# Peptides against a protein of PDB entry 7Q4I, part 37

Target 1, 281 residues: chain A of PDB entry 7Q4I
Amino acid sequence: HENSTIAERLYSEVRVLCWIMTNPSNHQKKARHVKRTWGKRCNKLIFMSSAKDDELDAVALPVGEGRNNLWGKTKEAYKYIYEHHINDADWFLKADDDTYTIVENMRYMLYPYSPETPVYFGCKFKPYVKQGYMSGGAGYVLSREAVRRFVVEALPNPKLCKSDNSGAEDVEIGKCLQNVNVLAGDSRDSNGRGRFFPFVPEHHLIPSHTDKKFWYWQYIFYKTDEGLDCCSDNAISFHYVSPNQMYVLDYLIYHLRPYGIINTPDALPNKLAVGELMPEI

## One batch from the design tools (peptide; made by RFdiffusion4, then SolubleMPNN)

Design b1_p11_5_s2 (from b1_p11_5, 6 letters changed)
Fold by OpenDDE base, seed 3:
Structure b1_p11_5_s2 (fold): chain B 281 residues (1-281), chain A 11 residues (1-11)
Amino acid sequence: as target 1 above (281 residues)
Amino acid sequence: YVPFEEIEPPP
């Protein structure tokens, strides 16, 4: 028997709309498995596509398909959310159809923050954007105010936000958000451990003799260690998760328990005022 | 499965 009372409280107090970046060719292959696993734990789940799929709850955005249209799809996705769903949640997660998310851990991270604070969280990268930007694959979460500023203030202004649909989606939204004073938050836990991961757990947990020349070490905003200390006990996301691995992760995280080990959750932090952030570590 | 070392950087 599990006690989920704190998780249920956070589900009601920290409402998350998850939108999934997908395409028609991946509706059955990938997106359906998100819906069958971690996507069920979102307060609202929407699949953003170029074709409607009533079984999936996919929206046909007015965009083309292909990697060169990901920025266009992100702009249209947030426009759609702002128009139809801005009051359905407090926080708005973008994830890929091969991102796995522990939504409860995200709610725990977000709990102290006001959704009226212009902030977003994810795996912070340092290139191209002065404050950093959040890796697209790890998923990133915007506050309601961040979505408002993005859609209402940034998107209509070509000086603040790229009007064409080309470019790296995560870099371009990062530029737009910086230009409207949406803060790139620190998603690390109190021990300085990361929560959003652009790769599968295996790649973060195994001390690989990865060449220090690997691009990731040049991109990561916060210095991180490899191995068991790489990752928060309250990690939020992993990328490049296959459909089969989503079911494995769901089993390992939510069903498999070591007998006789009881986890006691930390106390919830105090809520922050509007515009207040947690201290940087 | 893409090996960690073969994951291309963002464009």
Scores: peptide ipSAE 0.106, ipTM 0.835, DockQ to the pose 0.134
Fold by OpenDDE base, seed 1:
Structure b1_p11_5_s2 (fold): chain B 281 residues (1-281), chain A 11 residues (1-11)
Amino acid sequence: as target 1 above (281 residues)
Amino acid sequence: YVPFEEIEPPP
């Protein structure tokens, strides 16, 4: 028997629209596996593509395909969300078609925040943007107010937001959001452990697997240790997750249980006022 | 699966 009462409450109170960055060649290879696994736990799930797919629920955005168009696709995706879906959720997650997300853990992190607070969360990187920006691969989540400011205030102004479709999508949205006073939040847990991860669990959990010269250690905004202390017990996302590994993770997280061990959830924190953030650790 | 060492830095 399972008791999901708190998860059901958070599903209703912390509504999440998940949009998945994909392309027509990945609809069957990757995106459908997101839909069959973690994507079913979003309040709304939309696949952002260049071609419509009614089986997938994919939207054809007016963009070209390829890495040089990812920023263009991100801009069009958020315009589409603002026009059609801004009231369908409180929070708006971008993920890739090889990102795995534990949506319940994201709702837990977001619970104290008002969706009218101009904030976004993810794996924070320090280069290029003064307040930092969120890694595209780990996925990042905007409040409803952050989406409004991005689409209404930033995108129409070439001085605030890059009009061209070229550049790193995560860096460019990070610049735009900073320019409209959307805050780059701290997604770490109360122990200072990360929740959004730009790689598979194996790369974060195994000590000494990475050269200290690896770019990631220079990019991370907050110092993190390697090993089991790298990752929150309430981790939210991992990147470079294969379609097969999505089903493995779905089984391990939601079905596999060590017999005789019962986890009791921590108490929910107090809700914050509009514009208030949790203190950085 | 992309090995950690083969993951290029974001541009």
Scores: peptide ipSAE 0.107, ipTM 0.844, DockQ to the pose 0.135
Fold by OpenDDE base, seed 2:
Structure b1_p11_5_s2 (fold): chain B 281 residues (1-281), chain A 11 residues (1-11)
Amino acid sequence: as target 1 above (281 residues)
Amino acid sequence: YVPFEEIEPPP
């Protein structure tokens, strides 16, 4: 009784490789639940680790474990993708093992863009990088051309990209991408609402008496409102999602239906030329 | 679950 024709079309036309940042201690605790929920909707799903796991489809990257090695792991992950998988997808999503992603909504956002456009999307932050950078926890998606430029042009040049493995991975990739003219796209919907979120839905949807001094409000690139208007109806990602919450979200989004309410999807936008972006809102 | 107020800023 469900018509998924448009979603099936987008699955074929907007191919997404999802790579998940994980570690051996989280393979069973977190990463497995990504594989059993939203990760199954990626065209390809790879877990980037320091140890191989054939049940998970985890890759052992030549990196150490710990927070200080996340940038090293990100560099090696994209090198691995470029070497083995650059033609397997059009778009390349980084997510954490506690990020939840609605892949259909990401395909909808990406549909007009050429994968040969040097662009990437996510939750844009304003510090450290002039054009902004994408929050690591919310997940970020690179075009095929962005991956090529990152691996081939940026990584080999210490003047363009940090050779050391230290630093915040999202800031460092943001610097590298800017230095090779990969554009930090606007992921907001036509109403100016965000699609990539660095926190759980509750923290965005519920107006907290959050001090206006909370760092997030100083980091966001675009002005966002709290409450129901915080989030696109086509939101893409949330971070700090527990394994149990992933199954809840999977049920709520894909199975639970209010009887008698039928959503008609908006028409797909026109495809953009190579190098063309949607107007900023 | 990490409370919103306890989430450390990115470095």
Scores: peptide ipSAE 0.133, ipTM 0.859, DockQ to the pose 0.134
Fold by OpenDDE base, seed 5:
Structure b1_p11_5_s2 (fold): chain B 281 residues (1-281), chain A 11 residues (1-11)
Amino acid sequence: as target 1 above (281 residues)
Amino acid sequence: YVPFEEIEPPP
């Protein structure tokens, strides 16, 4: 028998709306596999597209298709969430249709924070934005207050937020959020290990003779090493996960168990006040 | 599956 009592408590107390960036050509190829795997563990799951799909629960946003419209789609997705769903959750995750997320681990990270704190989390990159920005592929999660500030304060002001639909969506939202004093949080665990990953587990876990000149090492905000110490035992996300790999990860994480090994969860931390962050590591 | 070395940097 599995004891999920703490996970059930966190499901109720740390409500997460997940929105998935997709397009009509990927509804059947990718997005449906998110819905059939990790997306089931969100409190609410919405697919943001240019076409409606009632089987998928996809929303048709008033945007064009193609990579050059990802920023436009992100803006319209958060407008839609703010208008229809701002009270349905405490936290709002963006993920791609090839991102895999362990939602329980995200709830554990978010538990001490107030959703009224203007903060967001993800894989923090250092270029272009002074406080850093969160990598789009790894997925990023905004507090309810961060969504409010983005939609109400940033988006209507061309001086605070880019009005056109072009550019890197993750950089552009990072600039907008900084301009409305939404804090780029630290998602690392108590051992300093990352939780959000812009690549598949293999690329982080296996010490490759990766040239230290690889762009990723210049982009990461916090110094991390490859190998077993790369990743938290409570890792949250991976990117470039194929549809088949999503089912494998679901099996490995939620079903496959070594007989006779029982993990005891750590105690939950104390809740923080509104505006308070965890101490820097 | 995108090989690690072939992943283009963000713009």
Scores: peptide ipSAE 0.111, ipTM 0.842, DockQ to the pose 0.134

Design b1_p11_5_s3 (from b1_p11_5, 5 letters changed)
Fold by OpenDDE base, seed 2:
Structure b1_p11_5_s3 (fold): chain B 281 residues (1-281), chain A 11 residues (1-11)
Amino acid sequence: as target 1 above (281 residues)
Amino acid sequence: YVPPSEIRPPP
C-alpha cells in the first residue's frame, strides 16, 4: 500500500556505499544489527574491521584496534573503497556501528549534487579545521570525487594528510579533505534544520537535556536549536544508537504509521552543475 | 541512552 516510486528512483540515481567502522568484538554485538536494519538500504554495505567476517561482509584492514587506531582504519577503509568499490557508488558514507542512518533522506539531500563535485556532508564542527569537519559519530558522506582526492592526492602526501595512525579520525580526514579542496558542505534542510546528529534523537529533541556549556554547543558549526525544531523532517543520522534502538527506529520510521495521515514529498530540486553547491539558507 | 558526561568530544 506504500508508494516508494521516488525512493526507488533515488536508490538508483543516488547510489550510496556505506562503510561501517567496527571491530571484531562488535561484529555480533553491534554491526550485525546495522546490517539487519538501516544498512540494508545502502546500495553497498561494507564493514571495516581488523578481522574478516564473511557472514557480516566485514573486511580485515591492516590496522590495529582501539580508539587510537580509528584514523588508521579510516585511511585504510577509503583506500580499500577506492581500489575495489569506487565505481560501485556515487557517494560514500562512513558510519559507526552505533550510528543509525535514514538512507532515503541522505539520497534526498545528495540528489542535486554531482558526485564529481569535491564535497562531503555530515554534522559540521568548527574547531581544528577552518572550513569545519564532519563529526565521525554522526557519519559523513563523501562524493566519489572527494574519495578520489582523499586517496590519490591527500593520503600520499604527509604535508596534506597525517601519515601516523593516531589522532581523531574525523578531524584528521577533515584536515586532509580541506587540503585537497574538498568542500565541507552544509547538510541543513531548507528551513536551516540539521540532518546529521552526533547523539540519539532524545538528546536533540528534549530541551535542556544538556547545559549550554556542554562541548557540543561549542563545537557545532551552525547554530542549532533543541526540541521538535532541532531536526529536519528529513533527518539522516543519529549516533549512540543501541542495537535495540536500531530496531525501534526501523519500526517507527518504516512501519509505524498514523492512520489517515498522508505525507506528500516535496518536489526534487534541480540538479547542480559539477562544483556547484546549494544556495546558502 | 548515553549520559552527556559519557559523550566524548574530539581531543
Scores: peptide ipSAE 0.051, ipTM 0.788, DockQ to the pose 0.148
Fold by OpenDDE base, seed 5:
Structure b1_p11_5_s3 (fold): chain B 281 residues (1-281), chain A 11 residues (1-11)
Amino acid sequence: as target 1 above (281 residues)
Amino acid sequence: YVPPSEIRPPP
């Protein structure tokens, strides 16, 4: 048996709509495995595609397929969310169909923030955008107000947001959000450990897994290390997770337990006022 | 599992 009282409370108080970036060729290969694992823990789950799939709950956006159309798909996805679902959640997560997310840990991070605060979170990178931008693969989460500003204020203005569909999706949304004063939040825990990760756990946990010349070390906004101190005990996301590995992670995180060890959760922090952020470390 | 060499850098 398990006590999920706090998790159930946060499920109700910190409502998350998850939209998954996918394509028709990946509906069966990848997307359905998100739906069968971590996606079931979202308050609302939508797959953004170019073809409708009622079994998957996939939406056909008016976009082409391919990596060069990802920015176009992101714009249309958020337009769709704003039109149909803006009141269905407080927070709006973008993830890829090979991103794994521990939604309870995301709710814990988001709990003190008002959804009316113009803020978004993820794995923050420092290039191209002054305040930083969030890595697309790690997934990023917008407040309701951030979505409103993006769709209503940024997208209609070519001076604020790129009108064509080309470019790096995560960089382009980062530019648009900065231009409408949506803040790039700090997703680190109280120990300064990251929560959103653009690679699989192994790439972060194993020291010297990557060369120090690897681009990631130049892109990260906040200094981080490899090893066990790389990652929060309340980590939120990992990228490049295979369909089979999603089921493994579900088992390890939600079922496998070391007998006789009881984890007592920390107390919830006080809620912040609208526009207020947690102090950065 | 994706090896580091197959991870695309940002533009």
Scores: peptide ipSAE 0.050, ipTM 0.790, DockQ to the pose 0.146
Fold by OpenDDE base, seed 1:
Parts: sequence; structure tokens; C-alpha cells
Structure b1_p11_5_s3 (fold): chain B 281 residues (1-281), chain A 11 residues (1-11)
Amino acid sequence: as target 1 above (281 residues)
Amino acid sequence: YVPPSEIRPPP
């Protein structure tokens, strides 16, 4: 009853390794539910933790737990990926264990780009980093070349990348990537709508849900609106999604259909040359 | 859900 031919093509041509930031206390509570929902649509799924879990497929990184160690865990996660998995995918997504991702929509966004282009995508924030940085909670995706530059060129140089494990992980990786000329891409669709979201759908879809003084409006790199125009029809991610809501979203997106409505996908864009980006909107 | 008032910006 379903035609997935284009999605299957993109699954083959736009290979995504998803790594999930988690900890041992969340293996059963959160990470397992990622694995049972959206994580199964990644080409490869790895859980980055401080303890090994063979049932989950979790890796024990040589880092401590807590918010002050998230940057350390991110560095070790990408080192591990570069050493063991750099050829297993074209693109490398970081997500939290409470991030929900529509992987097919991410493949659609990434399709025109070469994985040899030094670029990364996510919800772009403007403070601290001149070109901006990508929100950690919304999830961010690096090209294969971006991972190479991060691990080989940035991490070994304390002048380019913070050597200690403290700080906001998303800001710190943003600084490191800028210092090795990895470009902070524009993830918005052709209508200027966002695709990566640092909150649940409700917080973005409902007008006036937040005060205009809320920090998010000062952090967002591109001007955005609330309501239905907040979000692309091909949105990629949402954050603070509970385990129960992951199953709800999985049902709504992949199973529930309004009878008699058929969505026709847009044509794929032309592929870009190595180093070429789509024009910013 | 986490209310927006409880969500902290990065430092």
C-alpha cells in the first residue's frame, strides 16, 4: 500500500550514521526507545555512553558523566567514529536520547551535498561563534570531511580546539569546526522554514507559547516565526521528546494516514560540486 | 514535556 522507492534510493545514496548521546542511567529509560523508533531508520546507530551495553549497542567512552563532561564525550565519540566507522556512512548525526529525528527528511536535505564538502547542519545559533553553531539538543549532522577535519586537524591542536572537557559541547564543537573551515550550513527549506528544532513540536507550532524575551529568540541565527509557518513540511528533528512521545510521533508520521490524501514528493535537486553550498534564503 | 522556562541557554 506504500511506495518507498525514493526513500530507499536515498537510504542507499545518503548514508547516515546516527550516534546518540546517552549515559548508563538512561539506557533503559530513554535510549532503548530511540532504538525502537526513529533510530532504526539510520544506516548505522551507535549509543555513546560511559558503560558498554551489548543489547543497546552502546559504546563505553573514556569519559565521566554529567553536563560538564558532554564536550569530552562529543570529542571521544567523533574520535571513535573516525577510527572505526568513517567509511560506514557519508553523514554523521549527533542526537540526544530525547531527540526525535525523521531521517528521510534529513537525507532529502543532504542529497545535493557532497560528503567531501566540509559542512555541517542543524539549528543554527548566532552567539559565541562568528558563523554560528548548531544547537546540541536539536541534533547536528557533519559531512565525512567535516568529521575528518574535526578529528585530524582540530582536536590535536589546543589553539584550534579546547583541550579540556568543560564547556557547552555544541558551542565548543562549533568553535573547533569554524577554526578548520567547516561551514555552518543553512538547513532551512526553500520557503525559509526551519528543519531542526531544539524543543518539542508544541513549543514551535503554538503562537505566543513563549515570551518574546525568551532566550531562544536572541539565539536563533535566522529570523523565524511561530505557528504552522515555523516548521518545514520536511522537518528533521525535535528535542525534549519523551519516550512515550517517540512512539506517538512514529505512529503519526509513518502509520496514521488521512484516507484519500496522497503526498507527491518534490523532485530531487541537482547535486552540488565538492565545496559548493545551496544559496542561503 | 519540559516547559520553556526550565530550558537553559548554553553558557
Scores: peptide ipSAE 0.049, ipTM 0.787, DockQ to the pose 0.134
Fold by OpenDDE base, seed 3:
Structure b1_p11_5_s3 (fold): chain B 281 residues (1-281), chain A 11 residues (1-11)
Amino acid sequence: as target 1 above (281 residues)
Amino acid sequence: YVPPSEIRPPP
């Protein structure tokens, strides 16, 4: 009874490779649930680990485990993608094994952009990087050209990209990308609502009397409201999503329907030229 | 509540 014609079109025209940051201890606990839920909607899904797992489709990268090695893993992941998969997709999403992504909404956001435009999207934070950087947990998506510039131009140059494997993964890739003129895009919708979220839906949707001193409010690049107006109707990602919550979200988003309510999608925007961005809001 | 230290690694 469902009409997916537009989604199917975007699946073919806006090809997304999703790579999932994971580790051997989380293959069964977390990563497999990504594969069984939102990850199946990617054009290509790869799990980046330190151990191979043929059941999961996990790749063993030559890196150590631990939070202090995430930057090393990200560098090796994108090197692996560039070597083996750069032509398999137009866009390359990094997500954690506890990130949930509505891939159709991401394709909708990306549709007007050329994959040859050096741009990436996510939840933009303002510290450390002049143009901002994208939150690692919310997930971020690079164009094919952004991946090329990162791997070919940035990584080989210690002046442009940190050579050691330590540091905040999302900050370090943000610095590298800025240094090769990859633009930190604006992922907000036409109403100025965010699409990539570094927390679970509950934390964004419910106005918690969060102290104004909470780091998130100091880090967020674009001003955002709390409550129902916090989030785009076409939101893309949430972080800290438990394995069970992934199945709940899959059910709520793709199966549960309020009888008699039909969502009519907006018309697709015109495609942009190479190097062109959407107008600022 | 997710502690800031979980998603804000030290600089």
Scores: peptide ipSAE 0.039, ipTM 0.757, DockQ to the pose 0.137; fails the geometry check

Design b1_p11_5_s4 (from b1_p11_5, 6 letters changed)
Fold by OpenDDE base, seed 1:
Structure b1_p11_5_s4 (fold): chain B 281 residues (1-281), chain A 11 residues (1-11)
Amino acid sequence: as target 1 above (281 residues)
Amino acid sequence: FVPPSEIEPPP
């Protein structure tokens, strides 16, 4: 018998809307597998596409397909969320249709923060944006106030937010959010270990799997080590997760148990005031 | 490592 009482409490107190970046060619191939695995643990799940799909719960945004339109799709996705869903959740996660997310670990990270605090979290990168920006592939989560500021204050102003649909999606939202004083939070655990990952677990966990010249080591905002110390015991996301790997991860995380080992959760931290952040480690 | 599809390599 599993005791989910704390997870159920966090499900009610830390409400998460997950929106999934997808396209019509991936509805059946990828997005459906998100819906059948980790996406079912969101309080609300929406697929943002260029075509409607009532079986998937996909929304047709007024955007073209292709990599050059990802920024356009992100702007329209957050406009749609603000218009229809801003009160359905406290936190708003962007993920790709090949991102896997442990939503309970995200709720644990977010629990102390007010959704009225202008903050967002993810895998923080240091280039292009002074405070950093969050990796698009690792997924990133905005507070309700961050969504309001993005849609109401940033998007209508071409001086604050790029009006065209071109550019790196994650960099462009990072610039817009900085320009409206949305803070790029620290998502690391109390040991300084990361929670949002722009690659599969194997690429982070295996020491010396990458050359030290690999771009990731130049982009990462916080210095991290390779190997077992790379990743929090409460890791939130991994990217480039295949549909088959989503079912494997779902089994390993939620069903497979080593007999006789019981994990006792840490106590919840104290809640922060509006505008208060945890200190950077 | 596939570069993240969203990060344009620096010019």
Scores: peptide ipSAE 0.034, ipTM 0.739, DockQ to the pose 0.118
Fold by OpenDDE base, seed 2:
Structure b1_p11_5_s4 (fold): chain B 281 residues (1-281), chain A 11 residues (1-11)
Amino acid sequence: as target 1 above (281 residues)
Amino acid sequence: FVPPSEIEPPP
């Protein structure tokens, strides 16, 4: 028997809408495996596509397919969310159809923040955007106010937000959000360990003699360690997770237990006022 | 497994 009382409390108090970036060719190959694993732990789960799929709960956005249309799809996804779902959640997660997310850990990170605070979280990168931007693959989560500012203030203004559908979706939303004073938050835990990861667990956990020239080390906003200290005990996301690996992770995280080891969760922090952030570590 | 070399850098 597991005691989920705190997780149930956070499920009600920290409501998360997850939208999944997908395409019609991936509905059966990838997206359905998100729905069958971690996506079931979102308060609401929507698949953003170019074709409707009632079995998946996929929305047909008025966009083309391909990498060059991801920014267009992101804009239309958030417009759709704002129009139909802005009150269905407090926080709005973008993830890819090969992102795995531990939603309970995200709720724990988000708990102290007001959804009326203009903030977003993810794996923070330093290039292109002064405050940084969040990696698209690791997934990023906007507060309700951040979504409002993005859709209402940024998107209608071509000086604040790119009107064309081309470009890196994560960089372009990062620029738009900065231009409407949405803060790029720090997602690290109290030990300075990351929570959102742009790669699979293996890539972060195994000290690869990766050349310091690897782009990731140049892009990370915060210095991170390799190995066992790479990752928070409350890590939130991993990217490039295959459909099979999603089921493995779901089993390892939620079902597999070492007998006789009981984790006591830390006390919840105090809630912050509107506009307040946790102190930087 | 996507080798680090196949992980396209952000543009």
Scores: peptide ipSAE 0.036, ipTM 0.730, DockQ to the pose 0.150
Fold by OpenDDE base, seed 5:
Parts: sequence; structure tokens; C-alpha cells
Structure b1_p11_5_s4 (fold): chain B 281 residues (1-281), chain A 11 residues (1-11)
Amino acid sequence: as target 1 above (281 residues)
Amino acid sequence: FVPPSEIEPPP
């Protein structure tokens, strides 16, 4: 028997809408496997596409397909969320159709924060944006106030937010959010370990898996090591997760148990005031 | 194992 009482409490108190960036060619190949695994643990799950799919719960946004349209899709996705779903959740996660997310660990990280605080979290990168921006592939989560500021204050103003649909979606939203004073939060745990990861677990856990000249080491905002100390015990996301690996991760995290080991969860932190952040580590 | 060369750099 599993005791989920704290997880059930956080499911109620820290409501998460997950939107998945996908396309019609990936509905059956990738997106449906998100729906069958980690996506079922979101309070609301929506797939953002260029074609409607009633089996998937996919929305047809008025955008073209391909990498050059990802920024256009992100803008239309958040407009759609603001118009139809802004009150359905407290936090709004963007993920790709090959991102895996441990939603309970995200709720634990978000618990102390007010959804009225203009903040967002993810894997923070240092280039292009002064406060940093969150990696698109690792997924990033906006507070309700951050979504409001993005859609109402940033998007209508071409001086604050790029009006065309070209460019890196994660960099462009990072610029827009900075321009409306949405804070780029620190997602690290109390030991300084990361929670959002732009690669599969193997790339972070295995020392020297990448060359020291690999671009990632130049992009990370916070110093991070490889090996067992790379990753929080409460890690939130991984990217480039194949459909088969999603089912493996679902089994390993939620079903496989070492007999005789009982993990007692840490006490929940105190709630922060509106506009307050956790101290930097 | 995805080779590091298949990891898309940030655009």
C-alpha cells in the first residue's frame, strides 16, 4: 500500500496545466505516449498543434509547422490558455512531446510560491537574456501572473515582444517575460542540485559523457557537475525521452520499489508572500 | 545513448 496523502494535497493546492508542443505527424508517434504516462498527473493536459485531434485533446492553433514557427506556436498557445483556461490552474507548464516530467516534484518546488508572483522556472541558461531564460526542451513553468503579463502586457507591444513568428521560442519568451518584469526563478534544490534537464538522465548522470567544450557548459546559468551530484533526488524533467523510455521511467519512478526502504518526505516549506522568492543557494 | 552531436544546440 502506498501513502499518497501529501501528493494528493499538493495536486489540489498546486494546480498545474500542462501544454505539450506537438504537430500532426507526432500525434500518434509521440504525443499519445505523453498522455499515457506523465501527462495524466497534470490537473489539465492540452496538446498544442496545427490540427485538431479529439482523441488526443489537441488544439489546432493558427500557425504553420516546422522549427521556424515554434515561437508563433508558443504565442498562440499562451493566448489560447489565457482566453480559455487561465482559471483552471495556478501554474502553466510548457513541455515538448519528448519531455518527461515528474509533476509531483514540480508541485513540491512550486508549493511555497504564490501564483500571483510574476515568476517562471526551468533549466536556466545565461546567454541572450540578462536574467537568463529557461531551456525550451527541459520545459518551463509560468505562474498565472506570468501568463497574464505575457499575454496582456508583452504580446500586444512589439517593443516588448517580437511580433513575427521567427526565432528561438525559449529565448524570445525569455526576452518578453524579462520586459514585463517576470522573474527567472532558481529551480535548484536545497543542495544546489538542478531539477529541470535539457537531456536524458544518462547524459547528466554519467561523468564525462560530454566534452568539456560542449555548448551546454557555456549556457548553464548555475554551475552544475556531472555524475550522481548532477541531479536533485526531486528532479522534475528530462528531454529527448523516447516513447519507450517514457514507459520505462513511469515504471521505475511509480512502480519499482526497493523492498524495506521507506522514504519519509521532508516537511513542506513555509509559504512565501506575493512577490517573494526563495533565497538563492 | 543519444550522441552529443544529435543534441540540438540552442538556436
Scores: peptide ipSAE 0.034, ipTM 0.722, DockQ to the pose 0.147
Fold by OpenDDE base, seed 3:
Structure b1_p11_5_s4 (fold): chain B 281 residues (1-281), chain A 11 residues (1-11)
Amino acid sequence: as target 1 above (281 residues)
Amino acid sequence: FVPPSEIEPPP
């Protein structure tokens, strides 16, 4: 028997729409496994594609396929969300079809924040954008106000937001959001440990898995350690998670328990005012 | 080994 009372409360109070970046070739190979694992814990789950799939609940966006169209797909995805779903949630997560997300941990991080605060969270990178931008692969979550500002204020203005569909989608949305005063939040826990990860758990948990010259260490906005202290006990996301690994993670996180060990959750923090952020660590 | 080319924004 499990006690989910706090998780159920947060499911109701911190509503999350998850949209999944996918394509027709990945509907059966990847996206379906998101739907069968972590995606079922979102309040709303939508797959953003170039083709409709009624079994998947995939939306056909008016975009081409390929890496050079990811920015175009992100713009059309948020336009679609704003038009059809802006009131269905408080927070709007972008994830890839190989991102795994612990939605309860995301709700815990988001709980103190107002959805009317212009903020977004993810794995913050420091290049190209002064305040930083969130890694596309790790997934990033916008407040309702951030989505409104992005779609209504940024997208219609070529001076604020890139009108073409080319470029790195995460950098381009990061520029657009900065230009409409959407804040790049700090997603780290109270110990300064990261919650959104652009790689699989193994790559973060194993010390010296990458060379110190690896681009990631130059891109990460906040200093982070390798090993067991790399990652929050309330980690939110990992990227490059295979379909099989999604089921393994679902089992390990939600089903496998060491007998006689009971986790007691921390108390919920106080709610912040509109426009207020948690203090920087 | 995730090739650096997937996450490096094109220049």
Scores: peptide ipSAE 0.030, ipTM 0.726, DockQ to the pose 0.122

